# Designs tried in a protein design run: peptides against a protein of PDB entry 5CWW. Part 57

Target 1, 194 residues: chain A of PDB entry 5CWW
Amino acid sequence: VPKLQGPFDFDLNPEDEQDDEVELKDIYVIGEKPRVADLMRGEEEELEMMKEDQHNGLSLNIICLLSTSGQVKICLDIDGVEAQWLPPRSKNKRLFAPPPEPPSLLTFQTFDTLKPAEVTPDGWPMFSEDATSPYSFYVTHPAGITYISLTPWVFRLESELQSDSEAGTEFRIDLLAKGQGSERDRIFTQTRTQ

## One batch from the design tools (peptide; made by RFdiffusion4, then SolubleMPNN)

Design b2_p16_2_s2 (from b2_p16_2 with E1S H5Y K11E E14K)
Fold by OpenDDE base, seed 5:
Structure b2_p16_2_s2 (fold): chain B 194 residues (1-194), chain A 16 residues (1-16)
Amino acid sequence: as target 1 above (194 residues)
Amino acid sequence: SLKEYRIDPEEFAKAF
């Protein structure tokens, strides 16, 4: 039987985030790309084509959280959440190792998709995938549709995670956090026919 | 403009 995982602890949030109890409405997970080298131990030609595709995805899971107010939180799973199974009912009382520390999430970015005047108490924003990119998605709300893309930073982060040189990594990651964040574009706005 | 918040870059860099 699979073990239920969660809650997740948010170890690092932006300092300017008001600790206002944000009511979450939806979650969108972008799974880590498996290390192609581990899957393709037999097909060298496909491995070369996937290396040449400059768009190798992030080796970390991305967890996107959506509030009733249309706030999106982009979180990174740095520790790597593995699927946990309930131990088989073997009668041997092996001393429970202390429960592993809860998985920690790192909040990279938080942003609004709705104007204050568009927020409604009964609002139900939802995520939907972009079939053309694993790192792009939509936020749909009765007031409008917003396109989101993580592509401005996700591939640069992956390049740093795969770098053999520890020298300067901290500096380049610092620059990445200060650089271009997620793309956000309102592609549709519902006209109130009043 | 819609609000945006970012992680502290120094804290982010220390997480890796």
Scores: peptide ipSAE 0.481, ipTM 0.930, DockQ to the pose 0.738
Fold by OpenDDE base, seed 1:
Structure b2_p16_2_s2 (fold): chain B 194 residues (1-194), chain A 16 residues (1-16)
Amino acid sequence: as target 1 above (194 residues)
Amino acid sequence: SLKEYRIDPEEFAKAF
């Protein structure tokens, strides 16, 4: 039986995030790029193509969280959240090892997709994938559809994570965090027929 | 404009 994972701890929440219990409605996970080394057990030809495609995805899982208000939080899984299984019901009361510390998610960016006037009590925002890019997706809500792309920063971050030079990495990541965030574009707005 | 909340870049960079 799969173990329900969570709660997740969120590291680096912006100061302006109201501590209001953000009711989450949806989660969108962008899986880490398969490590080329782990794929080396496969066909050699696919490996060469993946090396040449400079559009190598991020080596970290990205976890996007969507609130009832249409707020998106983009988190990075630095620790590598592994699928946990409930231990088989072995009758031996093994002393419960202290539950492993909940995995921490590193918040990269938080943003609204809805205006305050568009937030409704019955609103149900949802993620949907973009078939054209694993790093792009939509937030759908009765009030409208917002396109989101992580491409402005994700490939730059990956380049830093893969850099052999530890020198200046912190500085470059600092610049990345200060730079252009995720692309956000409202592609559709529902006209309320009054 | 819709709100955007940015993390502290320095604290973010220290996580790597």
Scores: peptide ipSAE 0.390, ipTM 0.906, DockQ to the pose 0.701
Fold by OpenDDE base, seed 2:
Structure b2_p16_2_s2 (fold): chain B 194 residues (1-194), chain A 16 residues (1-16)
Amino acid sequence: as target 1 above (194 residues)
Amino acid sequence: SLKEYRIDPEEFAKAF
């Protein structure tokens, strides 16, 4: 049985993000790409082909948070928190390892999906997956549907994380943060029946 | 326009 993970600590947030009490309604987790090296112990040739595929995804977990107002936070698990499982009911008093420190999340980007006039007290926005890409998803609300894609930055970030050269990494990461963020497109808007 | 907030690029770069 998976162990409930959390609470998460938010170490880094956007400066202009007022700590408005954001009521969270949904969570969407994009798991880290499988470590091909760990899965393919023995098939060196297929490992090279999979390493060349720049589209293998991010080696970090991504946690997307959705508020009642349709605000999305894109958070990165920098510490690489492994999925915790409830210890099997083995009778042995495993010394309670000190509870692992709560995972630190870095908020890369926060953005609205709803206009202020579309926000309703009874609104319940939800995430839904895009079957075509693990780094694309939808935010559904009675007012409309918004397509989100992390592809503009996620693969560039992965390229930096996999770079053997520390030279210029800080500069390139700085440029990445200043560059194109997540794609956000309203694909459907519900016409208010007057 | 819908609001968007970004991490401080310098703080982001220091996290890696």
Scores: peptide ipSAE 0.481, ipTM 0.929, DockQ to the pose 0.718
Fold by OpenDDE base, seed 4:
Structure b2_p16_2_s2 (fold): chain B 194 residues (1-194), chain A 16 residues (1-16)
Amino acid sequence: as target 1 above (194 residues)
Amino acid sequence: SLKEYRIDPEEFAKAF
């Protein structure tokens, strides 16, 4: 599992519920957009419209994790990637599908939404959707509200995932990871009543 | 400034 460059070696293995260090309080899932290939079973006209909308979304599930401290982790479901890139394994329905391996999550980015002085033991940060964008959301805490947007990178990543050419993909993805991450903006701060 | 952590770009690129 790729390690974050930072003080937190978070191998978010979903099996490590035992990372005692980060109490998760909320989860926000952004479902994958239906693959163009899955849409090909339907009306060709809807497929063409969906292909033309270059801003359709990511073909991977995104799992956002929120801690008590207001830390957000943006994770990608890479099992979706493996399933996409693996040549269609012949339909040998092995009756014994191994238990579904716990979804491997690739943490793209981790960031705080609260200052250390805003973190409280009774604080319960929560996610809220943005009705205007599937790739934007809010983190609400008694101390304030933070707007988050994945739009700076998600569509670029999708463009690479849909690329017919593997040539230079690794380089472009490397640049993407170095580039602009998720947008984070504190839209409201609770004034401490003195 | 609020903390931010990024995936290692090389490791990220290898995942795809």
Scores: peptide ipSAE 0.457, ipTM 0.922, DockQ to the pose 0.615

Design b2_p16_2_s3 (from b2_p16_2 with H5Y K11A E14K)
Fold by OpenDDE base, seed 5:
Structure b2_p16_2_s3 (fold): chain B 194 residues (1-194), chain A 16 residues (1-16)
Amino acid sequence: as target 1 above (194 residues)
Amino acid sequence: ELKEYRIDPEAFAKAF
């Protein structure tokens, strides 16, 4: 039987002007890049083609959270949260293992997709995938549709995670956090027929 | 303009 996971702690969450009680409406998960080398044992030609694609993705899971107000949080799973199963009913309850620390997520970026005048108490924004890119998606709300892309930073972060040189990595990651964030583009706005 | 918030860059760099 699968084990229920959570709650997750949000480490280093940026101070936002929203009240501590954010009502979440949707979650969108971008899975980590599969270790193709482990899956393609024996298919060297396909492995080489996948290595040449500089756009192979991030080795971390990304968790996107969407609030009623249309606020998006982009969170990174640094610890590598794995699926858990309930232990078989073997009688040896090791009663004394301290509860594992709750898994933590790093909030890379938080941003609004709706103007204050577009926010409604009964609003139900939703995520939807982009079939052309695993690192792009849409936020749909009655007021409009917003395109989101993580591509401005996700591949740069992956290059640092895969770097053999520890020298300067901290500096380059610091610059990445200060650099270009996620792309936001309002592709559709609902005309209020007043 | 739509608001944006970022992680503290120094704290983020130390998390890796």
Scores: peptide ipSAE 0.528, ipTM 0.938, DockQ to the pose 0.770
Fold by OpenDDE base, seed 1:
Structure b2_p16_2_s3 (fold): chain B 194 residues (1-194), chain A 16 residues (1-16)
Amino acid sequence: as target 1 above (194 residues)
Amino acid sequence: ELKEYRIDPEAFAKAF
């Protein structure tokens, strides 16, 4: 039986104007790039071809959270949250291991997809994938559809994470955080038929 | 304009 995971702590969450209790309506997870090297142990030639496709993704899981208000939080899983299974009901409950510290998510970016006037109490925004990129998706709300792309920063971040040079990494990551964020484009707006 | 919030760059850089 899968173990319910959470709660997750949000570390370094930017100060947003939203109340601390954000009602989440949807979650979109972009899984980490499979470590092809770990999966293809023994197929060195295919590994080399797949290494050339280095632009394939981030080595961290990305967790996108969507609130009722259409706010999106882009969170990075640095701790590497793995699927947990309930231990088989073997009698030896080592009852007293302190619960592992809840995994922390870093909120890279928070942004609105809806104008305040578009927010409705019964709004149910949802994520949907983009078939063209794992790092692009849509937020659909009755008021409209917003295209989101993480591509402006995700590949640069991966490049830093994979860099053997510790020198200047902090500086480059600092610049990345200050640089271009996620792309956000409203592709459709519902015309309120008055 | 739609609001946007970013992680503190220095804190973010120290997380890695």
Scores: peptide ipSAE 0.526, ipTM 0.938, DockQ to the pose 0.768
Fold by OpenDDE base, seed 3:
Structure b2_p16_2_s3 (fold): chain B 194 residues (1-194), chain A 16 residues (1-16)
Amino acid sequence: as target 1 above (194 residues)
Amino acid sequence: ELKEYRIDPEAFAKAF
């Protein structure tokens, strides 16, 4: 049986003007790139071909959160949250180790997909995947559809995480956070038929 | 214009 995980703590959450009572409507998870080295233990030749494709993905899980107002939070799992399973019902009440500290998420970016006039109290925005890229997705709301892509920063972040040299990494990650964020394009707007 | 918020870059860089 899967173990219920959480709560998650949001470390270094940027100060947003939104009230703390954000009602979440949907969640979208982009899984970490599979550890090719662990999967291909024994197939050295295929490992070299997969190392050349620098565009294969991020080694961190990405958790996207969507509010009723159409606000998106892009969160990074730096602790490496793994799926936990309840121990099999062995009769031995092993003293459960104290629950591990709650996992923390870093909020990389928060942005709106709806204008204030498009927000409705009964609105139910939803995520949907892009079949062409694991790091692109759509937010669908009755007012319109917004395309989102994490590609402007995700591959640059991965390049820094895979760097064997710690020299200058902090500076380059600082520049990455200041640089181009997620792409956000409204691809459809519903015309209010008055 | 639609609002955008970013993580503190210095704090972000120190998290790794």
Scores: peptide ipSAE 0.527, ipTM 0.938, DockQ to the pose 0.759
Fold by OpenDDE base, seed 2:
Structure b2_p16_2_s3 (fold): chain B 194 residues (1-194), chain A 16 residues (1-16)
Amino acid sequence: as target 1 above (194 residues)
Amino acid sequence: ELKEYRIDPEAFAKAF
């Protein structure tokens, strides 16, 4: 039986103007890229080609959170949260294992998809995938549809994570965080029929 | 304009 995981702690969450009690309406998870090396044992040529592909994705899970207000939080799973199973009913439950520390998520970016005038109490924004890219998705709200892409930074981050050089990594990651964030484009706006 | 917030770059860099 799968174990319920969470709560998650949000580390380094940027100061946003939203109240600490953000009502979440949807979650969208972008899984880490497959460990190609483990899957492609014996297919060296395909493995090399896949290693050269700079677009293979991020080795970290990405958790996108969507609030009632249409705010999106892009969170990174640095700890590498894995699926957990309930321990077998072995009689020796060590009752006193300290509860595992809740996994931490790093909030890379937070952004609004709705203008203040578009926010409604009964609004139910939702995520939907982009079939053409695992790192792009849509936020749908009664007021409109917003396209989001993580591609401006995700592959650069992956390049740093895979770098064998410890020298300058901190500087490059700092630069990445200051650089281009997620792409955000309103592709449709619902005209309020007066 | 739609608001955007970023992680503190220095703190982010230290997380890896």
Scores: peptide ipSAE 0.527, ipTM 0.938, DockQ to the pose 0.766

Design b2_p16_2_s4 (from b2_p16_2 with H5Y E10K K11A E14A)
Fold by OpenDDE base, seed 2:
Structure b2_p16_2_s4 (fold): chain B 194 residues (1-194), chain A 16 residues (1-16)
Amino acid sequence: as target 1 above (194 residues)
Amino acid sequence: ELKEYRIDPKAFAAAF
């Protein structure tokens, strides 16, 4: 039986969010790119072709969280959260293993998809996948639909993660975090039929 | 305009 995982700790929250209890309504997970090198042991030519595809995804899982207010939080799984299984009912309660520290997620970006006037108490925002890109998705709400793309930063981050040089990596990642975030575009707005 | 909430980029960079 799979073990329930969580809660997750958020290592970074924007200053404006630290005090606000955010009610989450949906979660969207973008899995890490397959470790092709591990899968393609022996197919050097296909490995080279896949390396040349500049669109190799991020080697980290991305966890997107959506609040009732239409706020999206983009988090990175740096620790590599693995699926856990319930231990077999072996009688040896090792009583004293400290509970494993909850896995932490690194917040990359948080943004609103709804205007304050569009937020409703009964609003149920949801994620929807983009079939054309693994790093793009939609936030659907009764007030409208917002397109989100992580492509402005995800591939740059991957390039830094794959760099053999530790020198300047922190600086480049700092610049990345200050740079262009996720693309956000309201593609549909529901007209209030009065 | 829709609000964006920025993280501390230094803290973010230090996590790697």
Scores: peptide ipSAE 0.468, ipTM 0.924, DockQ to the pose 0.695
Fold by OpenDDE base, seed 1:
Structure b2_p16_2_s4 (fold): chain B 194 residues (1-194), chain A 16 residues (1-16)
Amino acid sequence: as target 1 above (194 residues)
Amino acid sequence: ELKEYRIDPKAFAAAF
């Protein structure tokens, strides 16, 4: 039986995020790239080709959260949260280990996909995958469809995470966070029948 | 224009 995980702590919420209970409607998870080195143990030639493909993705899980208002929050799992299962019903009263500290998610970016006039109380926006890219997806709402791509930053972040040089990494990540965020394009808008 | 909410880049960089 899967274990219910959470709550998650969110680090670095923007000041403008009203701590008002953002009613989440959907979650989209982009899994970390497989550690090719661990998978290709014995296939050194294929490993070199895969390393040259600078586009192998991010070594961190990405957690995308979607609110009723069409707000998207992009979070990074730095701690490496894994799916947990309920322990088998062994009768042994395992001593209540203190609950592990709740895992933290690091907020990278938050943005709206709907205009205020498009937000409805009964709105139910949903994520859908892009079959052509693991780092692109859609937000579908009755008012319209928004394309989102993480490609502008994800590969640059990965390059920093894989750099052997700790020198200047913090500075470069600071620049990355100040730079171009996720691509966001409204690809369809529902015409309000007057 | 659709809003974007920015994090503190310095705090973000310090998390790594």
Scores: peptide ipSAE 0.458, ipTM 0.922, DockQ to the pose 0.693
Fold by OpenDDE base, seed 3:
Structure b2_p16_2_s4 (fold): chain B 194 residues (1-194), chain A 16 residues (1-16)
Amino acid sequence: as target 1 above (194 residues)
Amino acid sequence: ELKEYRIDPKAFAAAF
């Protein structure tokens, strides 16, 4: 049985995020790309094909959160939060280890998908997968559908994480955070039937 | 235009 994990702490909040009690409605997780070296310990030929696909995914988990108002928060799991399982019912009273500190998530970006006039009290936005890319997804709401892509920054971030040179990495990541964020395109808008 | 909220880039870069 999976262990319930949380609460999660957010280490970076944007200065302008009013701690409005944002009611979360959905969560979307993009798993880290498996370390090719760990999977391919037996298959040398597949290792070469995976090196040529320059679109190597991010080595960090990405956690996307969606509010009732259609606000999306994109977080990075730097600490490597792994799925925890309940220990087998062994008769030995293992001494209560102190509860581990709650895992922290690093906020990368927060943005709205709905205009204020489109937000409704009964609105229920949801995530859905894009079958064409692991780093793209949709936000569906009664008012419309928004396409989101993380591709403008995710591969650049991965290149910095895989760099052998620590020199200048902080500066390049600072530039990345200031640069182009996620792509956001409204692909459908529901016509208000008067 | 839809609002975007940006993090402190220096704080973000310091996390790595």
Scores: peptide ipSAE 0.462, ipTM 0.923, DockQ to the pose 0.681
Fold by OpenDDE base, seed 4:
Structure b2_p16_2_s4 (fold): chain B 194 residues (1-194), chain A 16 residues (1-16)
Amino acid sequence: as target 1 above (194 residues)
Amino acid sequence: ELKEYRIDPKAFAAAF
């Protein structure tokens, strides 16, 4: 049986994000790229080809959160939150380990997909995947559909994470965070039938 | 225009 994970703590939030109780409606997880080295323990030749694909996905899990208002929060799992399974009911050791510190997510970006006038109390925005890219997805709401792509930054971030040079990494990541965020494009808007 | 909320880039960079 899968263990319920959460609550998650957010180590970083936007300064301008009001502490308003954001009601979450959906979660979209982009899993970390499998470490080619761990999968390819037997096939050295394929390892070289996968290293050359500059399109190596991020080595971190990405967790996208969607609110009732159509706000998307994009978070990075820097702690490596693994899917937890309930341990088999082995009886005895209630080691009251202090509850593990709730896993922390690092907020990268937060943005709206709906205009204030499009937000409805019964609105139920949902994520859907883009079959053509693991780092792209859609937010569907009765008011419209928004395309989102993380491609503007994920590969650059991965390049920094894989860099053997610690020198200047913090500076380059700072620039990355200041630079182009996720792509956001409203691909469909529902016309209000007057 | 739809709002975008940016994190503190310095704090973000310091997490790595």
Scores: peptide ipSAE 0.464, ipTM 0.923, DockQ to the pose 0.678

Design b2_p16_3_s1 (from b2_p16_3, 6 letters changed)
Fold by OpenDDE base, seed 4:
Structure b2_p16_3_s1 (fold): chain B 194 residues (1-194), chain A 16 residues (1-16)
Amino acid sequence: as target 1 above (194 residues)
Amino acid sequence: ELKEWRGSAEGLMKLF
């Protein structure tokens, strides 16, 4: 039985977002790509395929959260939230391990996909994957469809995470934080039939 | 224009 994960703790949130006001409707998870180093423990043959995929994906899980208002929050899983299965009911030791600290999520970006006038109380925005890119997805709402891509920053962030040099990391991360965020493009808008 | 918020560099430095 899968273990219910959460609540998540958000280490970085917009100061203006009262956590209490965001009703989440959907979650989209982009799993971490295995580190080349971790795969090097496996069969040599997979090593060649990984070198060609120069686009080493992020070595962190990305958790995308979608609100009723069509707000998307892009979070980085810093604690490595693995899919937890309930341990088989081995009988004895209820070691009351202190509840594991809730996994911390680092908010990279938050953005709206809907205009205020498009938000409806019964609106159910949903994520859907882009089959052509693991770092791209869609937000579908009755008012329209928005394409989202994390590609503008994901690979740059990964490059820093894999860098052996701490020199200049702060500067490069500052550039990344201030640079191009997630791509957001409204690909369809429902025309209000008057 | 649709609102956007970005995490701080200081926050991202927690990854390192």
Scores: peptide ipSAE 0.558, ipTM 0.948, DockQ to the pose 0.755
Fold by OpenDDE base, seed 5:
Structure b2_p16_3_s1 (fold): chain B 194 residues (1-194), chain A 16 residues (1-16)
Amino acid sequence: as target 1 above (194 residues)
Amino acid sequence: ELKEWRGSAEGLMKLF
């Protein structure tokens, strides 16, 4: 039987926003890139092609959260959350295992997709995938459609995660944190018939 | 303009 997972702790939330005040409507997960070396034991040519593709994805899962107000939160899975199953009904409940620490998510970025005047109490924004890129998606709301892309930072972050040198990592991560965030483009706006 | 918040470098260093 599958085990229910969560709640998750969110690290690096905005000081002005408590997570308990945000009504979530949708979740979008971008899975980590497969460990190509583990999958392709014996296919060296395909491994070389996948290494040459400068578009190798992030080694971490990305969890995107969407609120009723059209706020998007981009989180990184630092713990490597896996599907959990209920333990087999073995009689020896180890009574005294400390409760496992709750999984934590690291918030990379939070941003709005709607103007205050576009937010409605009955609004139901939703995620949808971009078939052309694993790191791009859409937010659809009755007021309009917003294109989102994580490509401005995701590949730079991956290069740091795979770096053999600890030297200068803090400096490069500081530049990444202050640099270009996720791309946001309003591709459609619903005409209010006045 | 639409609001944006970014995580700190100190927080991102938890990945390493």
Scores: peptide ipSAE 0.556, ipTM 0.948, DockQ to the pose 0.759
Fold by OpenDDE base, seed 3:
Structure b2_p16_3_s1 (fold): chain B 194 residues (1-194), chain A 16 residues (1-16)
Amino acid sequence: as target 1 above (194 residues)
Amino acid sequence: ELKEWRGSAEGLMKLF
């Protein structure tokens, strides 16, 4: 049986104090791609697929959060949150280890998918997967469908995480933070029947 | 235009 994990601490900039009132409705997780070193312990066929895919994915888990208002929050898992399972019912009273500190999430980006006039009290936005890319997904709402892609920044961030040189990292990360964010395209809008 | 917020470079440097 999976263990319930959380609460999560959000390392939010103090300017985001307004986010505490956001009612979350859905979650979408993009798992980390296995490291080449971890694949070297597995089947040779998986190794060949990773060499051909010049686009090595991010070595961090990405957690996407969706609010009732259609706001998306993109978070990075700094601590490497792994799925925890309940220990087997062994008769030995394992001494209560102190509860692990809650994992911290780093917020990369927050953005709206709905205009204020499209937000409804009964609206229920949901995530759905894009079968063509692990770093792309859809947000569906009665008002419309929005395509999201993390590809503009994910591969650049991974290149910095895999860099052997600390020289210039701060400068390149500053450029990444100020550069192109997630792609966001409204692919369908529901016609308001008057 | 739809609102957007971006994390700071200082925040992202916690990854290193």
Scores: peptide ipSAE 0.552, ipTM 0.947, DockQ to the pose 0.689
Fold by OpenDDE base, seed 1:
Structure b2_p16_3_s1 (fold): chain B 194 residues (1-194), chain A 16 residues (1-16)
Amino acid sequence: as target 1 above (194 residues)
Amino acid sequence: ELKEWRGSAEGLMKLF
């Protein structure tokens, strides 16, 4: 049985967002790229090819959160949250382990996919994957469909995470933070029948 | 225009 995970602590929330006010409706997780070094024990030639492929993805899990209002929050998993399963019914409940500190999520970006006029009380936005890209997905709402891509920043962030040099990292991260965020394109808009 | 917020560089530096 899957273990209920959470609560999560959010770091770098918008000043205007009280997390308590955001009704989350969906979650979309983009798993970290496999640690090629761990998988390729013994295949040095393939390891070199995979190291050269700067497009293998981010070494951090990405957690996307979707609110009823169509707000998307893109979070980075700092602590390496893994899917947890309820321990098998074996009697040794380590009852007295202090509850692990809740994992921290770093908010990279928050953005709306719906205009205020498109938000409805009965609206139920949902994530769906893009089969062609691990770092792209859709938000579907009765008002429309929005394509989202994390590709504008993910690979740049990964390049910094894999950099052997700390020199200039702060500067490059500042450029990344101020640069192009997630791509957001409304691909379909439902015509409101008045 | 759709609202957007971006994390600070200071915050992102916690990844390093």
Scores: peptide ipSAE 0.557, ipTM 0.948, DockQ to the pose 0.760

